# Peptides against a protein of PDB entry 5JXT: the designs that were tried, part 285

Target 1, 319 residues: chain A of PDB entry 5JXT
Amino acid sequence: SLLPKKEINVYIGMSEMQVKWYQKILEKDIDAVNGAGGKRESKTRLLNIVMQLRKCCNHPYLFEGAEPGPPYTTDEHLIYNAGKMVVLDKLLKRIQKQGSRVLIFSQMSRLLDILEDYCVFRGYKYCRIDGSTAHEDRIAAIDEYNKPGSDKFIFLLTTRAGGLGINLTTADIVILYDSDWNPQADLQAMDRAHRIGQTKQVVVYRFVTDNAIEEKVLERAAQKLRLDQLVIQQGRAQVAAKAAANKDELLSMIQHGAEKVFQTKGAFGTMAEKGSQLDDDDIDAILQAGETRTKELNARYEKLGIDDLQKFTSESAYE

## One batch from the design tools (peptide; made by RFdiffusion4, then SolubleMPNN)

Design b2_p30_3_s2 (from b2_p30_3, 14 letters changed)
Fold by OpenDDE base, seed 4:
Structure b2_p30_3_s2 (fold): chain B 319 residues (1-319), chain A 30 residues (1-30)
Amino acid sequence: as target 1 above (319 residues)
Amino acid sequence: MRPKPAEPKLIKLSEEDYKKMENILNRLEE
């Protein structure tokens, strides 16, 4: 029988470089971040800030000229300049030692380019599919990954490309490097490994940049997922999905952790203490803390009814 | 190869990326 998937949010601090870029993104639009634009602030401007912050949370090299060089060489700097890469690098070593195989999902094809460079640098054999991958090449990549005795350890996917009903049950680990605004897109990604034909316990690691916008993205996604579940259970087909984040919700998301980011000199959390020198005990501590926070997050939303969830703004989660 | 411009610039969303996001966000309303 298919075992239930285990989902763990992995809360990760920013590197020093990420903090500097996060600050620069906020500073560039400081009037918008401070709400000084009022009614004149465009939803478009706020959405752009949100996206730049999400890029920063993923990897600072997603910004032009952020990569150190010339010379432009792939080295340890690709890892230590992004908190998620530091955790990923340690986690992949563990996953490989366990004889597991891993799907890595991202919203950003350009992050997959960074992950390809990383895979080459570490000597990990991989497959890749994104939105630009031809249908034939997708089939070939899936077949190459799924073949008996495949030496492909990692499958790199955009979340959207992973949504296309593909079977990847030859992997038992799923890493969501970032979260979709739609929790259903992430579920569809997980269901590539968590499907009939899976013989192992599927574990999903959701990377979340701590004290940053990604926590609010996660909270909103969790809220929506709970609302969708309750609507289905109550047969209320007409609960209009809450409209796209209003300006105030976007502003609240941008402001989340911003003050602490401005006050921070260096890295955040475990990245401040050990940087790239995380050991296996540090990873275990991060995973255990993540499992606890995941349970707490779920327990918060399980207590809420439809009416509460509809009124629930990202701010009311903390009252 | 990743684009490596000499000066640190925030990559603006392409209008296409923005529309894709907006369409994602709007499909979340359906």
Scores: peptide ipSAE 0.019, ipTM 0.370, DockQ to the pose 0.037
Fold by OpenDDE base, seed 3:
Structure b2_p30_3_s2 (fold): chain B 319 residues (1-319), chain A 30 residues (1-30)
Amino acid sequence: as target 1 above (319 residues)
Amino acid sequence: MRPKPAEPKLIKLSEEDYKKMENILNRLEE
């Protein structure tokens, strides 16, 4: 029988470079961030800020001129300048030692470019599929990954391209490097490994930048998923329509953690002392903390009814 | 009191990388 998938949110701090870029993004549009634009602030402007903050949470090299150089060389800086890459680098070593194979999903094809450079730098053999991948090349990549005795360790996918009904049950680990606004897209991605033909326990690691916009993206996705489940159970089709964040919700998401980011002059907490020198015990501690917070998050939404979820504007977790 | 989320841990840059980044940021503000 197929074992239930284990889902763990992995809460990750920003690098100092990410903090500086996060500050710069907020400062550039500070009037919008402070709500000073009032009724004149466009939803489009707020959505753009959200997209820039999400890029920053993924990797600062998604911004032109952010990469150190010249010379532009792939080196350890590709890893230590992004918190998610530091955790990914340690986690992949563990996954490989366990004899597991991994799917890595992102919303951003340009992040997959960075992950390709990383795979080459670490000597990881990989496959890639995104929205631009031709149908024939997609089939070839899937077949190459799934073949018996495949030397391909990693499959890099955009979440939506990976959602297209493909079977990747030869992988048992799924990393969601970022989250979709639609939780169903992430579920469809997980179900590429968690399907009939899987022989191992599927584990899903969802990377979440802590004290940043991604935490609010995750909360909103969890709320929506619970609402969708309750609507299906109660036969109330009409409730699904509140999918798009309003201006106030977007503003609240942008403001989340902003004050703490502005107050930050350097690294935070015990992992800041270790920097890129995370050991296996540090990874275990991050995963254990993530598992606890994941259970707490799920327990928060499991108790809510439809009416509660409809009223639940993303009040800041800090009140 | 909801447990305050554990303070997000930032990864420190090397002093050299920090200086390079300051120089890049300063040039991007010019």
Scores: peptide ipSAE 0.053, ipTM 0.555, DockQ to the pose 0.067
Fold by OpenDDE base, seed 1:
Structure b2_p30_3_s2 (fold): chain B 319 residues (1-319), chain A 30 residues (1-30)
Amino acid sequence: as target 1 above (319 residues)
Amino acid sequence: MRPKPAEPKLIKLSEEDYKKMENILNRLEE
């Protein structure tokens, strides 16, 4: 029988460069962040701020001209300037030593470009599929990855491209580099490795930037998933889970951790303590802390009823 | 015990770095 997948949220501090970019994004729109725009603040403006903050959480080099140079060379700066890359770099080394193979999912094709540069820099053999990949090239990439004795260690995918019913059971590790607003898209991505034909324990690592907007994206996704489950169980189709965040929800998400980000001089958490000097014990500590927080998060939402989940969409704006 | 985050050393961005970031962010809204 297929073993249940193990899902772990990996909470990662921002690098110093990420903190600076995050501060500057908030400062640029400080009136909107403070809610001073009132009724005139457009939902579009708030969505743009959310998008910029999510880019920052993924990698500062997603902003054109953010990369240090000239010369523009791929080097260790590609890793140490993003907390997720520092953790990814150590985690991939461990995964490879264990004889595992890994799927890496992102919402952002431009992040896959950075991950390609990283794979080349570290000498990792990879395949790639995104939303622009032709059907024939997609089949070829899947076949190359899945072939017996394939030397391809990593498969880079956009979450949407991974949702297309493909079988990648030759991988046993899934990394969600970032999360979809729709938790079902992430589940569909995990199900590329976690399906009939899998012989190993599938482990899913969900990267979450700590003390940033991504925690609220994760919470909102967990709330939505629980609500969807309860609606199905209770037959209450009328609870249209308002799929789109309202202005107040977006504002709350933007405000989450903002004060601490403004007060922070340098990197966050483990990135402040060790930065790129994370060892195997530090990774174990991050994973153990993540497993604990994941259990706590799940236990919080499992106890909530439909009415509580509907209220929490309003109250989570103030915590 | 959560290890206490080491006090983040603010590498002060130069005024030039801040201006570069502003110029980049301004171009993203256009």
Scores: peptide ipSAE 0.255, ipTM 0.668, DockQ to the pose 0.037
Fold by OpenDDE base, seed 2:
Structure b2_p30_3_s2 (fold): chain B 319 residues (1-319), chain A 30 residues (1-30)
Amino acid sequence: as target 1 above (319 residues)
Amino acid sequence: MRPKPAEPKLIKLSEEDYKKMENILNRLEE
């Protein structure tokens, strides 16, 4: 029988470089961040800020001129300049030592380019599929990954490209490097490994930048998922899924953690305490804290009815 | 190897990234 998947949110602090870039993004549009634009602030402008902040949470090198150089090299700076890469680097070493195989999902193909350079730098054998990958090349990559005795450790996928019904049950670990706004896209990605033919316990690690916009993206996705579940259970076909984030919700998401980001001169959380020098005990502590916060998050939404979830707006970061 | 970052410009969302995000957000309205 297929074992239930274990899902753990991994809350990760920003590197010093990420904090500096996150500050610059907020400062550039400070009037919009402060809500000073009022009714005149376009939803488009707020959406652009949201996406820049999400890029920053993934990796600062997603911005032009962020990478140190010349010369531009693939080295340890690719890892220590992004909190998610620091945790990923330690986690992958553990996963490999356990004899597991891993799917890594992102919304951003350009992040997969960084992850390819990282895989080459660490000597990890990998496959890649994104939205631009030809159909034949997708089949070849899947077959190469799934073949008996495959030496491919990592499969890099965009979340949407991974959604195409492919079977990757030869992996038992799923890393969501970032989250989709639609929780169903992430579920479909997890279901590439968590499917008939899986023989191992599937574990899903969802990376979430702590005290940043990604926490609010996660909360919104969890709210939607709970609403979808309740609608299905109650047979109420017409309960409109939560509308797209309105301007006020987008603004609240942008404002979340902004004050602490402006006050911070260095890295956040575990990145401030240990930087890139995480040991196995630090990873265990991060995973345990993440498991606790994941249970707390789920318990908050389990108590809410449909009417509560429909009215539930993302609380302002200032409440 | 990732493309060399051009001059320090905040990467504007490509129209494609924007449309992808709008489509995701609009599908959340469905």
Scores: peptide ipSAE 0.032, ipTM 0.426, DockQ to the pose 0.039

Design b2_p30_3_s3 (from b2_p30_3, 13 letters changed)
Fold by OpenDDE base, seed 4:
Structure b2_p30_3_s3 (fold): chain B 319 residues (1-319), chain A 30 residues (1-30)
Amino acid sequence: as target 1 above (319 residues)
Amino acid sequence: SRPKPAEPELIYLSKEDYEKQKAILDRLEE
């Protein structure tokens, strides 16, 4: 029988470089961040800020002029300049030692380019599929990964490309490096490993930058997923349509953690204490804390009805 | 060599990733 998947949100601090770039993004549009544009601020401008902040949470080298060089070399700086890479680097060593195989999902094809450079640098054998991958090359990559005795450890996927109904049950670990705005896209990604033919316990690690916009992206996705479930259960198809982020919600998401980012002179959280020198005990502590916060988050939404969830989308803009 | 994004105005997404994110957002507005 297929075991239930275990989902763990992994809350990760920003590196010093990420904090500096996060500050620069906020400072560039400070009037919008402070709500000075009011009703005149375009939803598009706020969405652009949200997108830049999400890029910063993924990796600062997604910005022009952020990567050290020329010469552009792949070295330890690729890891220590992004909190998610520091955690990923330690987690992958553990996953490999336990004889597991891993799917890594991202929304950003350019992040997969960074992850390819990382895989080469660490000597990890990988496959890749994104939105630009030809159909034949997708089949070949899937077959190579799923082959009995495959030496491919990692599969790099864009979340949307992973949504195409492919079977990757030869992996038992899923890393969501970032989250989709649509929680169903992430579920579809998990279902590539968590499907008939899986023989292992599937574990899903969702990376979430702590004290940043990604916490609010996660909360919004969890709210939407719960609403969708309740709407299906109650047969009330009409209620689902109004869940587009309004300007005030987007502004609240942008403002979340902004003050702390401006006050911070270095890295955040565990990244401030140890930086790239995380040990196995630090990873265990991060995973345990993440498991606790994940249970608390789920317990918060399980108790809410449709009316409460609809209010929470409005009230979480004012707290 | 990592493909340098063209100097984006604030949207440092690849044109493809931007269009993909925009298409998600547009579907969330429908």
Scores: peptide ipSAE 0.014, ipTM 0.351, DockQ to the pose 0.037
Fold by OpenDDE base, seed 3:
Structure b2_p30_3_s3 (fold): chain B 319 residues (1-319), chain A 30 residues (1-30)
Amino acid sequence: as target 1 above (319 residues)
Amino acid sequence: SRPKPAEPELIYLSKEDYEKQKAILDRLEE
């Protein structure tokens, strides 16, 4: 029988470089961040800020002029300048030692480009599929990855491209490097490994930048997922899940952790304490803390009814 | 040489929304 998937949110601090770029993004449009635009503030402008903050949470090299160079080299700086890469680098070593194989999903094809450079730098054999991958090349990549005795350790996928009904049950670990606004897209990604034919316990690691926009993206996704479940259970088709965040919700999301980011001169959390020198015990502590916070998050939303979930506006980041 | 960091194509944004967001960001970098 297929074992239930284990889902763990992995809460990760920003690197010093991420903090600097996160500050720069907020400062650049500080009037919008402070809500000074009032009713005139465009939803598009707020969505742009959210997007840039999410890029920063993924990797600072997603910005022009962020990467050190010329010359542009692939080296340890690719890892230590992003908190998620530091954790990923340690986690992949553990996953490989366990004889597991891993799917890595992201919303951003340019992040997959960084992950390709990382895979080459570490000597990890990989496959890749994104939105631009031709149909024949997708089939070839899937077949190469799923081949008995395949030496391909990692499959890099964009979440939406990976959602297209493919079978990747030869992997037992799923890393969501970032989250989709639609929790169903992430579930569809997980279900590439968590499907009939899987023989191992599937473990899903969801990377979440702590004290940043991604916590609010995760909370909104969890709220939506619970609402969708309750609507299905109660047969109440009329509860249009608030599909799109309103301006006030976007503003609250942008403001989340902003004060602490402005006050921070270095890295956040575990990245401040150990930076790139995370050991196996630090990874265990991060995973254990993540498992606890995941249970707490789920327990918070499991108790809420439809009416409660509809009223739940993201609390102001300043409360 | 890493190609000029083309802004990440975000799969959840329409091309139009992405281009609008990019244009806003580019103005903020100037």
Scores: peptide ipSAE 0.018, ipTM 0.370, DockQ to the pose 0.043; fails the geometry check
Fold by OpenDDE base, seed 2:
Structure b2_p30_3_s3 (fold): chain B 319 residues (1-319), chain A 30 residues (1-30)
Amino acid sequence: as target 1 above (319 residues)
Amino acid sequence: SRPKPAEPELIYLSKEDYEKQKAILDRLEE
């Protein structure tokens, strides 16, 4: 029988470089961040800020001129300049030692380019599929990964490209490096490993930058998922529609953690204590804290009815 | 090899990734 998947949110701090870039993004649009634009602030501008903040949470090298150089090298700086890479680097060593195989999902194809360079640098054998991958090359990559005795450890996928009904049950670990706005896309990604033919316990690690925009993206995705479940259970198909972030919700998401980011000198959150020098006990502590917070998050939404979830506006970071 | 970073223009998501994110957000309004 297929075991239930275990889902753990992994709450991660920012590197010093990420904090500096996050501050720069907020400063560039400070009037929008402060809500000073009022009714004149376009939803598009707020969406652009959210997208830049999410890029910063993934990796600062997603910005032009961010990577140190010339010379441009693939070295340890690729890891220590992003909190998610620091945790990923330690987690992958454990996963490999356990004889597990891993799917890594992202919304951003350019993050997969960074992850490819990382895989080459660490000597991890990998496959890749994104939105641009030809159909034949997708089949070849899947077959190469799934073949008996495959030496491919990692499969890199964009969340949507991985959603296309493919079977990757030869992996038992799923890392969501970032989250989709639609929680169903993430579920579909997890279901590539958590499907008929899986023989192991599937574990899903969702990376979330703590006290930043991604925490609010996660909360919104959890709200939507609960709403979708309740709508299905109650047969009320029409209720699912209201899930787009309005301007005020987007503004609240942008403001979340902004004050703490402006006050922070150096690294942020879990990265401030030990930086890139995480040991095995530190990873266990991060995973345990994440498991606790995941249970608390789920318990908050399990108590809410449809009417409560429909009225739920993301609390401003200043309330 | 990563493309050489040009000056820090906020690299928007690729037009494709932006349109995908926008299309998700727009479908969440439906």
Scores: peptide ipSAE 0.021, ipTM 0.441, DockQ to the pose 0.039; fails the geometry check
Fold by OpenDDE base, seed 5:
Structure b2_p30_3_s3 (fold): chain B 319 residues (1-319), chain A 30 residues (1-30)
Amino acid sequence: as target 1 above (319 residues)
Amino acid sequence: SRPKPAEPELIYLSKEDYEKQKAILDRLEE
């Protein structure tokens, strides 16, 4: 029988470089961030800020001129300049040591380019599928990954390309490097490994940059998922439509953690304390803290009714 | 040499997926 999947949110601090870039993004549009643009500030401007902040949470090298060079070299700087890469690097060593195979999902194909460079740098054998991958090449990559005795450890996928009903049950670990705004897309990604034919316990690690916009993206995704579940259970199809982030919600998401980011001169959390020198105990502490916060997050939304979830989308603008 | 990151296009998969995320965000706007 298929075992229930385990889902753990992994809350990760920003590197010093991420903090600096996050500050620069906020400073560039400070009037928007402060709500000074009032009614004239386009929702498009706020969305652009959200998009830049999400890129920063993933990797600062997603920005032009962020990568040190020329010469551009793949080295340890690729890892230590992004909190998620530091955690990923340690986690993948553990995953490999336990004889597991891993799917890594991202919304961003250029993050997959960074992850390819990382895989080459660490000597990890991988497959890749994104939206530009031809149909035949997708089949070939899936077959290469799934073949008996495959030496491919990692499958790199964009969440949407991975959503195409493919079977990847030869992997037992799923890393969501970033989250989709639609929690169903992430579920569909998880279900590539968590499907009929899986023989192992599937574990899903969702990376979330702590004290940043991604925490609010996660909260919103959890709210939406709970609302979708309740709408299905209650047959109230009409209620699902209001899951739309209004301008004030986007502003609140952008403002979340901004003050602390401006006050911070270095990295956040464990990244400030240990940087790239995380040991196995630090990873265990991060995973345990993540498991606790995941349970707390789920418990908050499980208690909410449809009316509460509809109100909470309005009240979270005031806290 | 990493290709110069062109303008950090939200490398959502396709222009269509950017438009779908934008449309999700835009539906998050409606």
Scores: peptide ipSAE 0.015, ipTM 0.356, DockQ to the pose 0.055; fails the geometry check

